# Peptides against a protein of PDB entry 8OXM: the designs that were tried, part 51

Target 1, 371 residues: chain A of PDB entry 8OXM
Amino acid sequence: FKAEFRLAGGVNLPKIIDCVGSDGKERRQLVKGRDDLRQDAVMQQVFQMCNTLLQRNTETRKRKLTICTYKVVPLSQRSGVLEWCTGTVPIGEFLVNNEDGAHKRYRPNDFSAFQCQKKMMEVQKKSFEEKYEVFMDVCQNFQPVFRYFCMEKFLDPAIWFEKRLAYTRSVATSSIVGYILGLGDRHVQNILINEQSAELVHIDLGVAFEQGKILPTPETVPFRLTRDIVDGMGITGVEGVFRRCCEKTMEVMRNSQETLLTIVEVLLYDPLFDWTMNPLKALYLQQRPEDETELHPTLNADDQECKRNLSDIDQSFNKVAERVLMRLQEKLKGVEEGTVLSVGGQVNLLIQQAIDPKNLSRLFPGWKAWV

## One batch from the design tools (peptide; made by RFdiffusion4, then SolubleMPNN)

Design b1_p11_4_s1 (from b1_p11_4, 6 letters changed)
Fold by OpenDDE base, seed 5:
Structure b1_p11_4_s1 (fold): chain B 371 residues (1-371), chain A 11 residues (1-11)
Amino acid sequence: as target 1 above (371 residues)
Amino acid sequence: KAEKILEEMLK
């Protein structure tokens, strides 16, 4: 270990440490404090299994459909070591960095990221109609720029084209697998892009099994397919490569129903794996930037363990776990809103839900649905 | 244990 560390920023002030491995290679590691990395570790294992299923299928293997994974070593309930995704940047840092974000560089006359956030925060407690109108105004004055990521990083046209395809495949694979697993909290800081591969790395996997739907502001989209995410695919957008890769991923997932159900069942009933949304976590995920000052974690909040009778907690937990398994089984059968859909029909519905401005306008402003 | 079950189901 080097004696020096860097701060990665953010509320938890994670420490970036440089380690020399026994192989003589320097490896950057992120030490998170105050975060439970157990869920990240479990979800990375699930992603590795999904990758194994995708590699077994000839059509997904030929397309190199994979979810990028990283190593997670949970050390305690409040600390762990992440393999720092070297050569990755948060899509939010590239797009909406306050100093030199791509929106400011390419669209200097558009609304600032701050103006967009402010406008959406002002309507946060308003009607869905008012949210939609303001969201449409924000979107009109904040045009997508993520196409420029591949153009900046890959100057050779043939390399640029292949990297844009790799990006599109990565979005498709992670979107469908993320939907099946009910992955939430896909804000622009929780999605990294690899500057060499153009593939996405999903981090902070603390909202899974549709627990994003029980947040104070419920999640209304199956995955992040916002205007910048689509713009990164280039002229074809959600059509062609993206749609076909979603369909081929969904086909593999549906054909692996028994395996996926058994895996998720084991995880849901693991007493060491707390996947349930708690009120404190819900408040933390949907905190206002202005409220960051007052939540000094008083370490002395008495764990008033509300001694809810262990029996009532267990019965409530089991009912939630059963409902998650039932919903997972429905997804893997193509059951959406009580209707059985084909792979193409299901993928189409999910794409339409993810790009719908009405759904996007209802998201928590911190999710930045206009990006 | 879960990992072993998963490895066996994926073999």
Scores: peptide ipSAE 0.008, ipTM 0.460, DockQ to the pose 0.020; fails the geometry check
Fold by OpenDDE base, seed 4:
Structure b1_p11_4_s1 (fold): chain B 371 residues (1-371), chain A 11 residues (1-11)
Amino acid sequence: as target 1 above (371 residues)
Amino acid sequence: KAEKILEEMLK
């Protein structure tokens, strides 16, 4: 380990450390503190299994359909080492988080990211109709710019085209696998883009198995397919390459039903893998700026041993695990809203759900569904 | 050129 560390930006102040391996190679690592990386590690293993299934199928292999994975070594319940994704940037940083974000650079007369967030927070407790109207106003005055990522990074037209295809394939693969695993919507800071490959890397996998649906503001989309995500695909948007790559990924997932069910069953019943949503995690994921003042953690851990009967907790857990497995089986059969759909019908429904402004307007404003 | 690019995108 080198004695020097760099701070990566963020609330948890992750440390970038340079490590010399036994092979004499320097490797950058991200040390996260106060973060449970076990779920990330498990989900990376599931992604590797999905990648193995995708590589076995000729159609998905020809399309190079893969989920980008990173190495995770959990060190404790609150610390771990991540492979630093060198040459990646959060899509949110490129789009909106920097003073020179792509929205400000390419659309200087549009609403600022702050104005958009403010408008959507003002209606957060309002009707779905009011949320939809304000979301449409925000969308009209905050036009997508993510097409410029590939245009800035890849100046050669042939390379630019290839990288836009790689991006589109990466979005398709991660969207369908993310739907199957119930990852839900992904915050713009939790999606990295590789500046060399144009592939996405999904990080901070703290929501899985549709646990986003039980948040105080429930998720309403199967995956993140916001206007900027679509804009990065270029003029065809969700049509053509994206749709076909979703269909081919879904075909492999559905044809691998038994394998996926068996793997997920083992994970759901693993006592070391806490995938369930807890109230503290829900508060952390959907913190309101107004609520920061009163949560002085009076960690009066009053050891009230509420002897909740272990039997009732176990029965409740088992019923949640069974419901997750049943819903996974339905997804893998193409059962949506009680109807059996073809792969094309199921993929079409998921795309329509993900791009629907009514669904997007209902998302937690902190997750920036207009980006 | 643009049409060939579109056709390759449609493959």
Scores: peptide ipSAE 0.005, ipTM 0.308, DockQ to the pose 0.014
Fold by OpenDDE base, seed 1:
Structure b1_p11_4_s1 (fold): chain B 371 residues (1-371), chain A 11 residues (1-11)
Amino acid sequence: as target 1 above (371 residues)
Amino acid sequence: KAEKILEEMLK
């Protein structure tokens, strides 16, 4: 370990440390404090399993469908070491950085990211109709620019085309696997893009198994497929490569249902893996950026009252785990809203749900569904 | 337990 560290920013002040391995290679690591990395570690293991399934299938292997993973070493319930994703940038930083963000650079006459957020926050407690109208106004005055990521990073036309294809495949794979695992929508800071591969890396996997649906503002999309995410695919958008890669990923997932169910069952009943949404976590995930300063939850709540309701807590936990497994089984059977769909029908429904401006307008404004 | 089952299924 080097004696020096850098701050990565953010509320938890994670430390970037440089380490020399036994192989003499320098590696960057992120030491995260005050955060439980066990869920991230578990989700990385599930992604590795999904990658193994995708590599065994000829059609998904030929398409190079994979979910990018990173190394996680949990050290305690509140600390761990992450592999620093070197050569990645948050898509939110590229798109909506206040100084040099792509929206400001390419669309200087559009609404600022702050103006968009303000408009959507003003209607947060309003009707769905009012939210939809304001969301459409925001979208009209905040046009997508994510196509420029590949154009800036890859100047050679042949390389540019291959990298845009790699991006589209990465979005497709992560969207379908993310739907199966119930990751829901993803904040734009929790999606990294690799500046060399154009592949996505999903970080901070603290919402899984559809727990985003029980947030104070429930998730309304199966995965993030916002206008900028689609714009990065180029002129075909969700059609052609993206759709076909989603269908082939879904086919592998559905054909692997027994393996997926067995693994998820083991994880859901692991007493060391807390995947359930708690009220404090829910408040934190949907807190306003301005209000972050005051709510230090003094977790000095006495351990004593938790002993009596262990049986009712255990029964409630088991019922939640059973519901998650049942819903996972439905997804893997293609059961949507009580109807059995083909792979193409299910993928089509999910794409339509994810791009529907009515669903996007209902998302928590902090998650920036207009980006 | 989960890791062992995952490792056995990956084998």
Scores: peptide ipSAE 0.007, ipTM 0.441, DockQ to the pose 0.022
Fold by OpenDDE base, seed 2:
Formats: C-alpha cells, structure tokens, sequence
Structure b1_p11_4_s1 (fold): chain B 371 residues (1-371), chain A 11 residues (1-11)
C-alpha cells in the first residue's frame, strides 16, 4: 500500500488507496469505513449468478445482457475494501453537479438542481396531490439531458450508436434483475456509468428484497426509469431495444425460478447476511444530506445492542423471510397485484409503474425522481 | 443443492 490516500466525496469519507500487487500492477481501492459491505458482497455474488444464467441463454447472450459487477472484500461489519471502478462516474455527478452538470450546461434557463430539490422538499410532508402538482411543475422546468452523455463521450456516429445500445441493454438488465431481487435506494449517486462502455454499475446494495417499501417514505417504483434514464436511450425511449431486453431478461429469470428461489432462500437464512431494514438504517437512508460535501457529524451508531429475546426475533424474522420468498415466487410466476401476467404484460406493468409521475412524486426527495 | 449453488457463487 502507498502511504498516501485521497478522500472520495460522500458522508462516510471513503479513502482511495493505491495498492501495488505482487504482479507489480497498481490497483486503486476504495476503503469504506462505517459501512457494512457484506450486503454489497452478497448481492454482487447474486448478480454474478444472474449473469451466468443470462450467458447460458442464447437470446440474452446474443444481446450481451449483463449486470456490471465489482469486487467487494468485507473486512468487518463497519469496514471493507471495494475495487475502484476506474472510468466510472455517478450519473448524478454528470447530470446535476453544481458547477458543470449537464442540466446546467444544456438547459441553463431551466430550474437549477437546487431549485428542484428545494421545491420537492417544501412539499415532502404535504398530500400526494400537492406532491404530484409540484413534481409536474419541476419536470416541466427541468428537461432531460442524459442523451448528451453518449454524444460527448462518443464522437464517431457508429460508436455512439453502439454505446447507446450498450447503455439501453445495461439499464434493461439491471432494472429487471433489480426488480426480481427487490433492489431499492436507486438514487443518482448509487448508479455509476462507465465512460468507456456506457454500461451502468449499481453500487450500495444495502436495500434489497423490497425493504425500500418499509422505509418512512416507502419506495413506489420497481426500478429507476426516470426521464434522464430514458433520455439516455435516445428517441425510442423505453420502446424497442429496452422493452425487448427487459422481456428477454424477465424470461430468463422466470425460467430460472427454482435456482433463484434456492439461492435467495439460502441467503435469507444466512445468519451472516443481515438484509432486514432496521430503524437506524432507515433513518440514515432518508436523512442523508443530499450534498455529499457537508461534513455532518456521523452519529456513532455504537450502543444499541437491543438484546431482544432471541425466540421472538427468530419467529418474526422467519415470517419476514417467508414473505420475501413468497413475493419472489410471485414475481417469477408473473403474479402482479393478484393477476398472472405474461412476460410482456409483466414488463409492461413494471415500465408503467416506473415512469408513472404519481409514483415518482411520492419518493423521498433525496432520490431525485425528476432527474 | 444449496451447497453446490453457494460453492458456485463463491468461485
């Protein structure tokens, strides 16, 4: 290890360290403190399994449908080492950076990212109707610009087109697999884009198995399919390539039901894998300062080993695990709202739910549903 | 079956 470290931005001030391997290669590593990377490590293994299933199927293999993965080495309940995803940027950094964000560059007469955020924070405790009206006003005055990512990075038209297809496939694959696994907390800083491949890298996998629905502000969308995410697909939006890639991914997931249920069952009952939402985690996720730059004093979540009686915890835990497995089985059967849907019908419902401004307006403001 | 899946996930 080199003696010098750099700070990455963010509330937890992760340390970027350079390591020289035994092979003489320099590798950047991100050391996270005060964060449990065990859930990220487990979810990366599940994504690798999903990639194996997608590679075995001829139709998904031909389309190169994969979820981008990264290496995670958990060191403790509060520390770990991540492989630094070289050549990736948070989509939020590209879109809504205060200095040089794409919205400011391409839409200088629109509302600022700060104005949009402020308007949505002002209505956070208001009715769903008031939230919807303000969200529609914000959306009208904050128009999508993510199409410019591929245009800036890929000047050759043939390369540009290929990279836009790679992006669209990455969004489709990660959206469907993320939905099956109930992946939440998909805010604009938890989704990286690779500047060379245009593929997405999903990070901070601490909200899974629909635990986002039990947050103080429940998650109301199956995945992030906001206006900028759609704009990055180009003129066809969610139609054509995206929809077909979602359908082919969903087909592989549904046809792999026994394998996926068996994997998730093992994970849910693993005593080393804490996937359950706790009140402190819920508070942390929905009290995050939206500007990563302000050093808020980290509450030392040291003391509350609530020794709840083991027996009542185990029965409650088992009932939650059973409900998660039942809901996963429903998804893999195409059961939505008590109705059995075809792959096309299920994918269509999920797309409609994800793009519905009524669902988007109800999200926590820090999720930035207008981006 | 679960053990083999875990072994495949740990590889």
Amino acid sequence: as target 1 above (371 residues)
Amino acid sequence: KAEKILEEMLK
Scores: peptide ipSAE 0.000, ipTM 0.445, DockQ to the pose 0.022

Design b1_p11_4_s2 (from b1_p11_4, 6 letters changed)
Fold by OpenDDE base, seed 1:
Structure b1_p11_4_s2 (fold): chain B 371 residues (1-371), chain A 11 residues (1-11)
Amino acid sequence: as target 1 above (371 residues)
Amino acid sequence: RGEAILQEMLS
């Protein structure tokens, strides 16, 4: 390890450390403190298993369908080491950076990202109808620009076309795998794009198994498929390559039902893996920017031994785990809203749910569903 | 905040 570290900013002040491997290669690592990386580590293992299943199938292997993974080494319940995703940028930084974001560069006469957020925050406590109307006004005055990512990074037309296909395949694979695992919507800063491969890397996997549906503002989409995410696919949008890659990914997941259920069952009942949503985590994930000053929830796990009978907590946990497994089994059977769908029918329903402006308008405004 | 941390951790 080098003796020097850089502070990555923010509340937890993570440390970027450089290490030289026994192979003589320099590797950047991120040391997080005051953060539980066990969920990220577990989800990376599940993604690796999904990648193994996708590589075994000829149709998904030919399409190079993979979910990008990174190395996570949890050191304690509050510390770990992450692989630094070198050559990646958050899609939110590329799109809505205040100085040089693509929306500001390509659409200077549109609403600013701040104006969009303000408008949606003003209606946060309003009716679904008022939210939808304001969301449509925001969308009209904040037009997608993510097509320009591949155009800026890949100047050769043949390379540009192949990278746009790689992006579309990555979105499709991560969307379907993310739906099966119940990752839900993903904030624009929790999706990285690789500047060389155009593939997505999903980070901060603290919401899984549909726990986003029990947030104070529940998730209403199966995965993030916002207008900029679609714009990055080019003129065909969700049709053609994206849809076919979703269908082929879903086919492999459904055909691997027993393997996926067995793996998730072991994880859900692991006493070292807390995947459940707690109220403090829920408040933190949907905290308002204005409330950033006062509530440092020091996750002081003060052992408030609320002596809730261990039996009642364990019975409640087991019932939640059973419901998660039942819902996972339904997804893998193609059961949606009590109806058994074909792979094409299920994928179509999920795409329609993910792109529906009524669903997008109901999301937490902090997650910027207009981007 | 966790996102700004991750942004500063990934920038």
Scores: peptide ipSAE 0.000, ipTM 0.403, DockQ to the pose 0.108
Fold by OpenDDE base, seed 2:
Structure b1_p11_4_s2 (fold): chain B 371 residues (1-371), chain A 11 residues (1-11)
Amino acid sequence: as target 1 above (371 residues)
Amino acid sequence: RGEAILQEMLS
C-alpha cells in the first residue's frame, strides 16, 4: 500500500488507495467505510454466472454479450475494498457534470441539469399528470447528447462503429440480466462507462430482487433506457442491434431457468446475505443530500428498535423470499401481467416500459430520468 | 500489514 490516499467524493467519503501487488503491478482500490459491500459481492458472483451462461451459448458468445464485473472484497458488515474501475467514468459525470458536461457543451441553450432537476423536484409530490407534463417540458428543452461520447473518444470511423456496437451490446446484456435479477437504483452515478471499451460497468448493487418497487417513490422501469442511453446506440436507437441482443440474452436466461432459480434460492436464504429493503436504506437512497439544494432539518430518527419477535421476522422474510422466487420464475417463463409472452414479446414489453415517459416521469428526481 | 493499514484507514 502507498502511504497516501485520495477521496472519491460522495457522502461516505470513500478512499482511493494505490496497492502494489506481488507481481509488482500498481492497482488502485476503493475503500468504502460505512457501506455493506456484501450485496455488491454477491451480485458480482451472480453476474459472473450469467456471463458463464452467455459464453456457453454460441449466439451470445459470437456477439460478445457480457456484463462487466469488478472485484469486491467485503472486510466487515460496514466496510470493504472495491476494485477501482480504471479508465471508467460515471455516465452522469460525462453528461451533466457542472459546466463541462456534454449537455452544456453540445446544447448550451437547453435547460441546465440543475434547472431540469429543480423543475422535477417542484412536482415531486404532485399528481402523475403534472409530473408527466413537466417531464415532457424538461425533455423537450434537454435533448440527448450521449452519441458524442463515442465520437469524442474514438476518432477513427471503424473503431467508432465497433465501440458503438460494444456499448449497445453492453446496455442490452446488462438491461436484461438486471431485469431478471430485479436490479434497481440505476441512476447516472451508478453506471460507469469504460473510456476504452465503451462497455458499461454497473456499480452499487444494493437494490436487487425488485426492492426498488418498495421505495417511498417506487421504481417504474425495468432498467435504465433513458434518452441519452438510447442516443449512445446511434441512429437505430433500440431497433436492431440492441433489441436482438436483448432477445438473445433473454433466450439464454429463460433456457437457464433451473440454474438461475437454484442460484437465487440459495442466495435469498443465505443468512449472511441481507438483500431486503429496510426503512433506513430507503431513506438514504431517496434523501441524498447531493440531490437536495435546501437544508431540510435533520429529523432525529429515534432508534425505535422495534424488537419484532424473531419468529414473525423469519415468517415475513420467508414470504418475501418466496414472492421474489415466484416473480423470478414468472420472468424466466415470460409471464408478464398474467400473460405468457414469447422472448420477442417480452423484450418488446420491457423496452416499451423502460422508454415510456409516463413511467420515467414517476421516478424519484435523483434518478434523473430526463438524462 | 495491509489489513492493519486498512483497519487504520477504516477507523
Scores: peptide ipSAE 0.006, ipTM 0.406, DockQ to the pose 0.032
Fold by OpenDDE base, seed 4:
Structure b1_p11_4_s2 (fold): chain B 371 residues (1-371), chain A 11 residues (1-11)
Amino acid sequence: as target 1 above (371 residues)
Amino acid sequence: RGEAILQEMLS
């Protein structure tokens, strides 16, 4: 370990440490404090299993369909070491960084990211109709620019084309795997893009198994497929490569139903894996910047009094786990809203749900559905 | 937010 560390910013002030391995290679590691990395570690294992299934199938293997994974070593319930995703950038940082974000660079006359946020926050407690109207106004005055990521990073046209395809395949694979696992919408600061591969890395997997639907502002999309995400695919958008890669991923997932159910069942009943949404986590995920001042974590550990009967908690937990497994089985059978769909029909429904401005306008404004 | 921290941590 080098004696020096860098702060990576953020509320938890994580530490970037450089480690020299026994092989003489320097490896950056991220040391998190005050975060439970167990959920991330479990989800990385599930992604590795999905990748194994995708590699066994000839069609998905030929397309190089994979969800990017990173190493997570939980050290305690509140600490761990992450593999530093060297050469990755947040899509949110590239797009909406205050100083040099791509929206500001390429669309200087559009609304600022702050103006968009403000407009959507003003209507947060309003009707769905008012949210939709303001979202459409924001979208009209905040045009997609994510196509420029590949254009900036890959100057050779042949490389650029290959990397745009890699990006599109990565979005497709992560979208379908994310839907199956119930990851829902992902904040723009939770999707990294690799500057060399153009593949996405999904991080902080704190919402899984459709627990985003029980947030104070429920998720309304199966995965993040916002306008900038689509713009990165180029002129074909969600058609052609993306759709076909979604279908081929979904085919593998549906054909692996028994394996996926067995794995998820083991995880849902693992007493060491807390996947359930709690009120504090829900507040943290959808907290307003203005509300930051008063939540001193007076998590005084001393409120002993909620000895709710262990039996009633266990029965309630089991019923939630059973519902998650039933919904997972439905997804893997192609059951959507009580109807059995073909792979193409199911993928089409999911794409339409994910790109619908009515669904996007209802998302939590903090997740920036206009980006 | 935790994920934005992860990214600020991974950037």
Scores: peptide ipSAE 0.000, ipTM 0.414, DockQ to the pose 0.112; fails the geometry check
Fold by OpenDDE base, seed 5:
Structure b1_p11_4_s2 (fold): chain B 371 residues (1-371), chain A 11 residues (1-11)
Amino acid sequence: as target 1 above (371 residues)
Amino acid sequence: RGEAILQEMLS
């Protein structure tokens, strides 16, 4: 290990450490403290399984449909080492960086990212109607710019076209796989883009199995398909390549139902895998930036052990696990809202839910649904 | 055990 480290931004101040492997190669590692990386590690294994299923199918293999994975080494319940995704940038960094973000560069007369955030925070406790109206005003004055990512990085027109296709395929694959697994917390800092491949890397997998629906502000979209995400696909948007890649991914997932259910069942009942939403974790994920100063939880460890009988906790856990498995089985059968849908019908419903401004306006402002 | 089953399904 090198003696020096860099801080990555964020509340937990993760440390970027350079190490030299036994092979003489330098590798960057992200050391997170205070976070349980076991969930990330498990979800990466599930993504590897999904990738294997996608590679076995001729239609998805020909399209190179994969979810990008990274190495996770959990060290404890509060520490671990992540592979540093070299050559990636958070989509939020590219889009809404305060200094040189693409929105500021290409749309200097639009609302700033700060103005958008402020407007949505002001209505956070308001009605759904008021949230929708303000969200529509924000969207009108904050136009998408993510098309410029590929245009800036890939100057050759043929390369640009292929990279835009790679991006679109990556969004499709990760969206459908993420939906099947109930992946939440897809804010703009939890999605990286590879500057060479244009593929997405989903990080911070701590909200899975639809646990985003039990957050204080519940998640209302199946995946991130916001205006900038769509803009990166180019003029066709969600039509053509994206839709077809979603359908082909969904076909493989539905045809792999038994394998997926068996694996998820083993994971849900693994006593070492805490996938359930903790109230403290829920508060942390939806904490206001202004509240960062006072929550030094002096968790005085002495306050009442509500000895909820171990039996009642276990019974509650088993009921949640059973509901997750039932919902996963429904998704893999194409059961949506009590109706059996075709692959095309299910994918269409998910796209419509993900792009619905009524659903997007209800998200936690920190998710930045206008981006 | 879960990891081994995952690996066997991945092979």
Scores: peptide ipSAE 0.005, ipTM 0.413, DockQ to the pose 0.022

